# Designs tried in a protein design run: peptides against a protein of PDB entry 3OAK. Part 64

Target 1, 145 residues: chain A of PDB entry 3OAK
Amino acid sequence: DDLEQYLDEKILRLKDEMNIAAQLDIDTLNKRIETGDTSLIAMQKVKLLPKVVSVLSKANLADTILDNNLLQSVRIWLEPLPDGSLPSFEIQKSLFAALNDLPVKTEHLKESGLGRVVIFYTKSKRVEAQLARLAEKLIAEWTRP

## One batch from the design tools (peptide; made by RFdiffusion4, then SolubleMPNN)

Design b1_p18_4_s1 (from b1_p18_4, 12 letters changed)
Fold by OpenDDE base, seed 3:
Structure b1_p18_4_s1 (fold): chain B 145 residues (1-145), chain A 18 residues (1-18)
Amino acid sequence: as target 1 above (145 residues)
Amino acid sequence: KEKEIKERMEEILKKEIE
């Protein structure tokens, strides 16, 4: 129906925006590596984060989010950056919090690749303890019978 | 279904982070 179409378009637009933001940040950091210009800071994801959080928090968007594989973009945002660093603390915190309230199923984890990334966060020594615990909570929830 | 879910998660874990 009209509402479903509207919501699909909304999510797909956000998905594109997220992917673009991620790529722009990657480009920034690659340039930073190539030039040594430490003034180059990747900020595109951080700028878009409030919108992402807003959308992910809407219960009425859950099905649309999952059906359109927005979690793939969430996965992309959580992946290590070209310089080996992780996304900002705020991005990690916000996304893990948002994921906790989504009815994520195994098929969504497979199609998005999110499962392996979140597991990474449970094991990485570079992740803040509090965020590792959030990641562990997600894994525990997803592995419930 | 916990066992099955864990097995599926392990399969996911085998994939490398890009």
Scores: peptide ipSAE 0.030, ipTM 0.595, DockQ to the pose 0.078
Fold by OpenDDE base, seed 1:
Structure b1_p18_4_s1 (fold): chain B 145 residues (1-145), chain A 18 residues (1-18)
Amino acid sequence: as target 1 above (145 residues)
Amino acid sequence: KEKEIKERMEEILKKEIE
């Protein structure tokens, strides 16, 4: 119906915006490595984060979020950057919090690749302890029989 | 199934990220 179509378009637009933001940040850091210009800072994801959090927090959008594989873009945002660094603490914290309230199923983890990335956060020495614990909580919930 | 799912995801992580 009209509402369903509207919600699909809304989520797909956000997905595109998230993917663009991630690529721009990757490009910035690749250029930083190439030129040695330490003034180059990746900020596109951080700028878009409030909008992402707002959408992910809406219960009425859960089905649309999952059906359109927005979690693939969430996975991309959580991946390590070209210089080996991780996304900002705020991005990690906000996304893990949002994921905790979504009814994520095994099929969503497979099609997005999110499961393997969150496992990374349970094992990496570069992750803050409190965020590693949040990642562990998510894995425990997602792997329930 | 918990163990199986976790093992599969860990294997994918080793191949694609690390």
Scores: peptide ipSAE 0.031, ipTM 0.598, DockQ to the pose 0.090
Fold by OpenDDE base, seed 4:
Structure b1_p18_4_s1 (fold): chain B 145 residues (1-145), chain A 18 residues (1-18)
Amino acid sequence: as target 1 above (145 residues)
Amino acid sequence: KEKEIKERMEEILKKEIE
């Protein structure tokens, strides 16, 4: 119906924006590594984060989020960066919090690759304990029998 | 089933990420 179509378009637009932001940050950091120009700062994801959080927090968008595989973009945002670092603490925290409220199923984990990435956060020594615990909680919930 | 999925994901992670 019209509402469904509207929501699909909204989510797909956000998905594109997220993917672009991620790529721009990757490009920035790659250039930073190559040139040594420490003035290059990857900020695109951070700038878009409030919008992402806003969308992910809306219950009426849950089905649309999952059906359109927005979690793939969430996964992309959580992946390690070219310099080996992780996304900002705020990004991690915000996304984990948002994910906790979504009815994520196995099929969504498979199509997005999110499960594997979140498992990384349970094991990585670079992840702060607080966030590792959140990741563990998510994995436990997603892998429930 | 879900347990198995987790285990596979962890195995893949060890090889590809860490």
Scores: peptide ipSAE 0.034, ipTM 0.616, DockQ to the pose 0.093
Fold by OpenDDE base, seed 5:
Structure b1_p18_4_s1 (fold): chain B 145 residues (1-145), chain A 18 residues (1-18)
Amino acid sequence: as target 1 above (145 residues)
Amino acid sequence: KEKEIKERMEEILKKEIE
């Protein structure tokens, strides 16, 4: 119906915006590496983060979020950057918090690749201890029988 | 089938963490 279509379009638009933000930051960091211009700062994801968190926190959007595989874009935002660094501490913290409240199922982990990336955060020596613990908590929740 | 897939995925995830 009209509402379902509206919600689908809203989530798909956000998904596109997230993917574009990720690519723009990648482009910025690649250019920074190529030119040595340290004034080039990747901030597109950070700028969009409040909107992402707002959407992920809405209970009435949970089904639409999961059905449209928005978690694939969340996974993309959590992946390492061209310079080998991880997304900002704030992005990691905000996304892990948001994921904790979503009814994520095995099928969503499989279609998004999110499970594999979060496992990385439990093992990486570059991850802050408090965020590694959050990642571990998510994995524990997702692997409950 | 879905239950079986879930079980397999859980096993894989646990193994990767170990």
Scores: peptide ipSAE 0.026, ipTM 0.572, DockQ to the pose 0.108; fails the geometry check

Design b1_p18_4_s2 (from b1_p18_4, 12 letters changed)
Fold by OpenDDE base, seed 1:
Structure b1_p18_4_s2 (fold): chain B 145 residues (1-145), chain A 18 residues (1-18)
Amino acid sequence: as target 1 above (145 residues)
Amino acid sequence: KMEEIKKKMEEILEEVIK
């Protein structure tokens, strides 16, 4: 119906914006590596984060989020960057918190690749302890019988 | 574009996990 179409379009627009933000940050960091210009800071994801969190927190959008594989873009935002660094602490914390309230199922993990990335956060020594614990909580919930 | 981004990120992840 009209509402479903509206919500689909809303989520797909955000998905596109998230993907663009990720690529722009990658480009910035690649240029930083290439030129040695340490003044280049990747900020596109951080700028968009409030909007992402707002959308992910809305219960009425859960089905639309999952059906349109927005979690693929969430996964992309959590992936390591070209220099091997991780996204900002705030991005990690906000996304893990938001994911905790979504009814994520196995099929969503497969189509998004999110499970693999979250497992990485449970194992990486570069991840802050409190965020590793959040990642562990997610894995426990997703693997719950 | 999305697939390209996904591929690049996956490659970085594989490198980090090693």
Scores: peptide ipSAE 0.030, ipTM 0.608, DockQ to the pose 0.370; fails the geometry check
Fold by OpenDDE base, seed 4:
Structure b1_p18_4_s2 (fold): chain B 145 residues (1-145), chain A 18 residues (1-18)
Amino acid sequence: as target 1 above (145 residues)
Amino acid sequence: KMEEIKKKMEEILEEVIK
């Protein structure tokens, strides 16, 4: 109906914004690597993070979030950057917390690729212990009988 | 745009996980 269509469009717009933010940060960091200009700082995801967290925290948007594969963009935000580094501590913590409150099912993990990335966070030596534990909690919840 | 981002990030991720 009209409400469902409105919610779909809202989530799809956010999905697009997240993808654009990711690309802009990639472009910034690639330029930083190419030029050596350390004044170049990737901040687009950080700027958009509050909006992302706000949307992910709304129970009435859960179905729309999952049906439109917003988790694919969440996965992209969690992936390594061009310099090999991971997204900021705040992005990791906020997204892991938000994911914990979503009714994520196996089909959503496969469609988005999110499961693979979160498993990475449980194994990487570069991840802070606190965040590795959050990732482990998610994996445990998603694999619970 | 989406496919380009996905492909690039996937390549980086696979390299890091190796």
Scores: peptide ipSAE 0.026, ipTM 0.601, DockQ to the pose 0.418
Fold by OpenDDE base, seed 2:
Structure b1_p18_4_s2 (fold): chain B 145 residues (1-145), chain A 18 residues (1-18)
Amino acid sequence: as target 1 above (145 residues)
Amino acid sequence: KMEEIKKKMEEILEEVIK
């Protein structure tokens, strides 16, 4: 199926771009720590965020997103950074909102590790209350029969 | 209820970690 192949390639390209953006930001922050150069700012994820949100919001891509484990890259984007900080408020909010509309199942949580990270956001004292509530909503949805 | 839901999810995810 030509359409299915096209959609798979589209999602896999985005997955790769997300992983690269995450690693580049990690590299930037590690260098910032090592050199003390506070002018070094990690911006790769922020630059790519609009594209990620656009893709996650498209209903016709839901199956392709889940089948290709794009949620693994979403999990990576939500993990704490080398300096101990969390991803930006906007990244957290946008991803949690987008995840709410996806038919995520237990198998997807297992293969991506996303469930564990979202639980972290419900427990961490450093997470903004608004975002903790969004994380709690996701957990509630994913535990429904 | 929310705490129970969280624990249930944690139990499911523990199978992934093990």
Scores: peptide ipSAE 0.029, ipTM 0.640, DockQ to the pose 0.040
Fold by OpenDDE base, seed 3:
Structure b1_p18_4_s2 (fold): chain B 145 residues (1-145), chain A 18 residues (1-18)
Amino acid sequence: as target 1 above (145 residues)
Amino acid sequence: KMEEIKKKMEEILEEVIK
């Protein structure tokens, strides 16, 4: 119906925006590495984060989020960056918190690759303990019988 | 239990996600 179509379009637009933001940040960091210009800071994801969190937190968007594989873009945002660093603390915290309330199923983990990335966060020594615990909580929920 | 959960998740991912 009209509402479903509207919601699909909304989520797909956000998905595109997220992917673009991720790529722009990658480009920035690659340029930083190549030029040595330490003034280059990747900020596109951080700038878009409030919108992402807002969308992920809305219960009425859950089905649309999952059906359109927005979690793939979430996975992309959580992946290590070209300089080997992880996304900002705020991005990690906000995304893990938002994911906690989504009815994520195995099929969504498969199509997005999110499960493997979140497991990484439970094991990495570079991840803050607080965030590792959030990641562990997600895994616990996803593996419930 | 957490380790068992992680193991289960890893098994699922290995089987379902390449």
Scores: peptide ipSAE 0.033, ipTM 0.641, DockQ to the pose 0.106

Design b1_p18_4_s3 (from b1_p18_4, 12 letters changed)
Fold by OpenDDE base, seed 1:
Structure b1_p18_4_s3 (fold): chain B 145 residues (1-145), chain A 18 residues (1-18)
Amino acid sequence: as target 1 above (145 residues)
Amino acid sequence: KEEEIRKKREEILEKVIA
């Protein structure tokens, strides 16, 4: 199917872009730690966020998103950074909102490792209360019989 | 009570995805 192939390629390209953005931000913050140059700011994920949100919000892409394990890249974006900081408030909020609308199943959680990271957000003292509540809602949905 | 619920969910999730 030509349309299916097109959608797969689109999602795989985004997945690659997300992984690159995450690595570039990690590299920036590692250099910041090594050099002490506080002018180094990691912003590659923030720059790409609108595109990520646009894709994740489209219901007709849900199967393609899940089948291509885009959630692995979402998990990577949510992980703590080398300096111990978390991704921006907007990244957290946008991703949690998007995840709430996806029909995530057990197999997707296994493939992506997303469950463990979201659990972290339910108990971390560094996370805003409203985002911790969003994380709790996701865990509740994923663990119900 | 909320802590107990969180812990229970964590245990269930680990069993499912580990």
Scores: peptide ipSAE 0.106, ipTM 0.711, DockQ to the pose 0.038
Fold by OpenDDE base, seed 2:
Structure b1_p18_4_s3 (fold): chain B 145 residues (1-145), chain A 18 residues (1-18)
Amino acid sequence: as target 1 above (145 residues)
Amino acid sequence: KEEEIRKKREEILEKVIA
């Protein structure tokens, strides 16, 4: 119906914005590596983070979020950056917290690749202990019957 | 034991999403 269509378009727009933000940050960091210009700072994901968290926290959007594979964009935001670093502490913390309340199913994990990335966070020595624990909490929820 | 539990969960999840 009209409401469902509106919600689909809203989520798809956010998905596109997230993907663009991720690519722009990658481009910035690649240029930083190539030129040595340390004044180049990747800020696009950080700027968009409040909007992402707001959407992920709304219960009435859960089905639309999952059906439109927004979790693929969440996965992209969690992947290591060109300089080998991880996304900011706040991005990791906010996304892991938001994911905890979503009714994620097996099909969503396969479609998004999110499971593999979260597993990475449970065993990486570069991840803060607090965030590794949040990642482990998600894995525990997804592996329960 | 904590490490063992973690590994078990990882294995289960990998089988589910693979």
Scores: peptide ipSAE 0.110, ipTM 0.720, DockQ to the pose 0.036
Fold by OpenDDE base, seed 5:
Structure b1_p18_4_s3 (fold): chain B 145 residues (1-145), chain A 18 residues (1-18)
Amino acid sequence: as target 1 above (145 residues)
Amino acid sequence: KEEEIRKKREEILEKVIA
């Protein structure tokens, strides 16, 4: 099926782009820590965020997103940064919102590691209360019988 | 229903955070 193949390739390309963006930001922040150059700003995830949100919001891509474990890249984007800080408020908010409408199952949470990371956001005192509530809402949705 | 939700939550937590 040409369409299925196209959709798989599209999601896999985005997955790769997300992973690269995350690594580039990590590299930037590591260099910032090493050199003390405060002009070094990690911007790759922020630049790619609109594309990520757009793809995650497309209902016709839900199966392809979940089958290709794109949620692993979402997890990577939500993990703490080298300086111990969390991704930007906007990244957190946008991803939590996008995840809310996906038919995420236990299998997807396990294979991506996303469940553990979102649980972290429900417990961490470093997370804004508003976002902690969004994380809790996701956990509640995913734990429905 | 509360019991079902609790058990499902525990199941997910065990699989995800183990």
Scores: peptide ipSAE 0.072, ipTM 0.651, DockQ to the pose 0.031
Fold by OpenDDE base, seed 3:
Structure b1_p18_4_s3 (fold): chain B 145 residues (1-145), chain A 18 residues (1-18)
Amino acid sequence: as target 1 above (145 residues)
Amino acid sequence: KEEEIRKKREEILEKVIA
């Protein structure tokens, strides 16, 4: 099916782009730590965020998103950075909002590791209260009988 | 009560994502 192939390619390309963006930001921050150059700012994820949000918000892409484990890349984007800091407020907010509308199942949580990371956001004192609430909402939905 | 609910959710989720 041409459409299915197109959608798979679209998601897999985005997944790759997300992973690259995350790694580039990690590299930037590691270099910042090593050199002390405070002008080094990690911007790759933020730059790609609109595209990520656009894709995650499309209902017709939900199955493709979940089947290709794009949530693993979402998890990666939510993980703490080398300096211990969290991803930008906007990244957190946008991703939590997008996740809220996806039909995430148990198998997707297992294969992506997303559940553990989101739980972290419900408990961390470094997370803004409103984002912790969004994370809690996701956990509530995923644990609903 | 909210803490109790949170802990319950975490326990369930841990089983789900194990």
Scores: peptide ipSAE 0.102, ipTM 0.707, DockQ to the pose 0.035

Design b1_p18_4_s4 (from b1_p18_4, 12 letters changed)
Fold by OpenDDE base, seed 4:
Structure b1_p18_4_s4 (fold): chain B 145 residues (1-145), chain A 18 residues (1-18)
Amino acid sequence: as target 1 above (145 residues)
Amino acid sequence: KKEEIEKKIEEIIEKVIA
């Protein structure tokens, strides 16, 4: 099907863009640590976030998102950074909100590694209480019969 | 390289878990 192929390619392109943004931010922070240049700021994910949220919010893309394991890139965006920090509050909030509206199944959690990371957000002392509660809500929904 | 990154992330996760 031509439409299905088009949607697959669209999601896979976004997946690549997300992975590149994550790596560029990692490179920036590693360089910041190496050189001590505190003017280096990782901004690639923040710049791409509106596009990511837009795609994740489209109901007609849900199957394509899940089938192409876009959640793996979402997981990558939520992981701790080289300096030990977490992604920005806005990234966390936006992604948790988007995840709440997706029909995520156990198989998607396993193939993406997203379950492990979201559980981390329920246990970390460095996560804002508001976002920890959102993470807890997701875990509860994913473990419901 | 990916393996090294995953290892470091896991170490950080274990460090910050309450």
Scores: peptide ipSAE 0.029, ipTM 0.618, DockQ to the pose 0.612
Fold by OpenDDE base, seed 2:
Structure b1_p18_4_s4 (fold): chain B 145 residues (1-145), chain A 18 residues (1-18)
Amino acid sequence: as target 1 above (145 residues)
Amino acid sequence: KKEEIEKKIEEIIEKVIA
């Protein structure tokens, strides 16, 4: 119906915005590495984070989020950066918290690639202990029979 | 390009994990 179409379009727009933000940050960091200009700061994801959290927190959007594979963009935001660093602590914390409240199923993990990335967070020595525990909790919930 | 990007990401992941 009209409402469902509106919600689909809203989620797809956010998905595009997230992907663009991620790429712009990557471009900024690559330029920083190439030029040595330490004044270049990647901040596009951080700027968009409040909007992402707002959308992910709405229960009435859960089906739309999952059906449109927004989790693919969440995965992209969680991936390591060109210099090997991780996204900001706040991005990690916010996304893990949001994921905990979504009814994520195996099919969503496969089509988004999110499972592989979250497993990475359980193994990386660069991840803060509290966030590693959150990642472990998610994996346990998603693999529960 | 998608496969190439995924390969690069995997390489970074391996470096960070190790």
Scores: peptide ipSAE 0.029, ipTM 0.609, DockQ to the pose 0.451
Fold by OpenDDE base, seed 5:
Structure b1_p18_4_s4 (fold): chain B 145 residues (1-145), chain A 18 residues (1-18)
Amino acid sequence: as target 1 above (145 residues)
Amino acid sequence: KKEEIEKKIEEIIEKVIA
């Protein structure tokens, strides 16, 4: 119906915005590496983060979020950057918190690739301990028999 | 190219984990 269509379009627009933000940040960081210009700072994801968190936190959007594979964009935002660094602490913290409240199922993990990335956060020596624990909690919840 | 990107990300993940 009209409402369902509206919600789908809303989530798909956000998905596109997230993907664009991620790519722009990657482009910035690649240019930083190539030129040595340390004044180049990737800020697109950080700027969009409040909107992402707002959407992910809305219970009435959960089905739409999962059905449209928004978690793929969440995965992209969590992936290591070209220089091997991780997304900002705030991005990690906010996304892990948001994921904790979503009814994520195995099928969603597979279609998004999110499971693999979250597992990475449980193993990385560069991840803050508190975030590693959050990642571990998520994995435990998602792998329940 | 998507596959290439995924492979590159995988390589980065391996480096970070090590």
Scores: peptide ipSAE 0.028, ipTM 0.610, DockQ to the pose 0.501
Fold by OpenDDE base, seed 1:
Structure b1_p18_4_s4 (fold): chain B 145 residues (1-145), chain A 18 residues (1-18)
Amino acid sequence: as target 1 above (145 residues)
Amino acid sequence: KKEEIEKKIEEIIEKVIA
């Protein structure tokens, strides 16, 4: 129906915005590395984060989020950056919190690649202990019988 | 390019974990 179509389009637009933000941050960091200009700061994801959190927190959007594979964009936002650094602490914390409240199933993990990235966060020594614990919690929940 | 990106991400993941 009309509402369903509207919600699908809303999520798809957000996916696009998230993907663009991620790429722009990558471009910024690559340029920083190439030029040595330390004034270049990647901020696109951080700027968009409030909108992402708002959408992910809405229970009425859960099905639309999962059906349209928004989790792929969440995965992209969590991936290590070109210099090996991780997304900001706030991005990690906010996304892990949001994921905890979504009814994520195995099929969604496969479609998005999110499982592999979250496992990374359980193993990385560069991840804050608090966030590593959150990642472990997610893995445990997703692997429950 | 997508495949190249994925490969690079995997390399970074392994680097960070090790």
Scores: peptide ipSAE 0.030, ipTM 0.624, DockQ to the pose 0.521

Design b1_p18_5_s1 (from b1_p18_5, 11 letters changed)
Fold by OpenDDE base, seed 1:
Structure b1_p18_5_s1 (fold): chain B 145 residues (1-145), chain A 18 residues (1-18)
Amino acid sequence: as target 1 above (145 residues)
Amino acid sequence: KREEIEKRRQAILDEEIA
């Protein structure tokens, strides 16, 4: 119906924006590595984060989010960056919180690759303990019989 | 160079997931 179509388009637009933001940050950091210009700062994901959080927090968008594989873009946002660093603390915290409220199923984890990345956060020594615990909670919920 | 950087990124993921 008209509403469903509207919501699909909304999520697909956000997905595209997220992917672009991630790529721009990657490009910035790659250039930083190649040129040594330490003034280059990756900020595109941080700028878009409020919008992402707003969308992910809406219960009426859950089905649309999952059906359109927005979680693939969430996974991309959580992956380590070219310089070996991780996304900002706020990005990690916000996304883990949002994921906790979504009815994520096995099929969504497979098509997005999100499970693999979240496991990384449970094992990484570079992740804050608080966030590692959130990641562990997600894994426990997703693997619950 | 870009390809090498991407490989390093993937290696970070694989090392801590494996």
Scores: peptide ipSAE 0.191, ipTM 0.755, DockQ to the pose 0.774
Fold by OpenDDE base, seed 5:
Structure b1_p18_5_s1 (fold): chain B 145 residues (1-145), chain A 18 residues (1-18)
Amino acid sequence: as target 1 above (145 residues)
Amino acid sequence: KREEIEKRRQAILDEEIA
């Protein structure tokens, strides 16, 4: 099926782009810490965020998103940084909002590791209250009978 | 180094979940 192949390739390309963006930001931040150069700013994820949100919001891509484990890259974007800091408020807010509309199942949570990370956001004292509530809502939705 | 970075990230995650 040509359409299915196209959609798979589209999602896999985005997955790669997300992973690269995350790594580039980590590298930038590590260099900032190492050198003390405060002019170094990690912006790769922020630059790519609109594209990520756009893809995650498309209902016709839901199956392709879940089948290709794009949620693994979402998890990576949400993970704490090596210095203990968290991704930007906008990244957190946008991703939690996008996740709310996806038909995420237990299988997807396991293969992506997303469940563990979202639980972190419900417990962390460094997370903004409104985002903690969004995380709690996701957990409640994913664990309902 | 890459492994060390990942280990540190996971440690932070585990500390706050536990």
Scores: peptide ipSAE 0.139, ipTM 0.713, DockQ to the pose 0.947; fails the geometry check
Fold by OpenDDE base, seed 4:
Structure b1_p18_5_s1 (fold): chain B 145 residues (1-145), chain A 18 residues (1-18)
Amino acid sequence: as target 1 above (145 residues)
Amino acid sequence: KREEIEKRRQAILDEEIA
């Protein structure tokens, strides 16, 4: 129906925006590496984060989020950057919190690759202990019968 | 360039997971 179509388009637009933000940050950091210009700061994801969190927190959007594989873009946002660094602490914290409230199923984890990335956060020595514990909680919830 | 970036990111992920 009209509402369903509207919601699909909304999520797909956000998905596109997230992917663009991720790519722009990657480009910024690559340029920083190539030029040595330390004034270059990747901020596109951080700027878009409030909108992402807002959408992920809406219960009425859960099905649309999962059906359109928005979690793939969430996964992309959580992946290491070209210089090996991780996304900002705020991005990690906000996304882990948002994921905790979504009815994520195994099929969504496989489709998005999110499970693999979250496992990374449970094992990485570069991740803050607080966030590693949040990642562990998610894994426990997703693997619980 | 895109392929190289993705390869590098994937390598980092694999090193921590493996």
Scores: peptide ipSAE 0.186, ipTM 0.750, DockQ to the pose 0.950
Fold by OpenDDE base, seed 3:
Structure b1_p18_5_s1 (fold): chain B 145 residues (1-145), chain A 18 residues (1-18)
Amino acid sequence: as target 1 above (145 residues)
Amino acid sequence: KREEIEKRRQAILDEEIA
């Protein structure tokens, strides 16, 4: 119906925006590595984060989020960057918090690759303890029989 | 060069997951 179509379009637009933001940040950091210009800072994901959080927090969007594989874009946002660094603390915290309230199923984890990345956060010694615990909580919930 | 950078990024992810 009209509402479903509207919601699908909204999520797909956000998904596209997220992917673009991620790629722009990657390009920025690659250029930083290649040129040595330390003034280059990746800010696109951080700028878009409030919108992402707003959408992910809405219960009425959960089905649309999952059906359109927005979690793939979430996974991309959580992956290590070209310089080996991780996404900002705020990005990690916000996304883990949002994921905690989504009814994520096994099929969503497989099609997005999100499970693999979150496991990374439970094992990485570079991740803040607070965020590692959030990641562990997610894994525990997703692996519960 | 960019390709090698991406390979490194992926390797970091894989190493800490294993």
Scores: peptide ipSAE 0.234, ipTM 0.779, DockQ to the pose 0.775; fails the geometry check

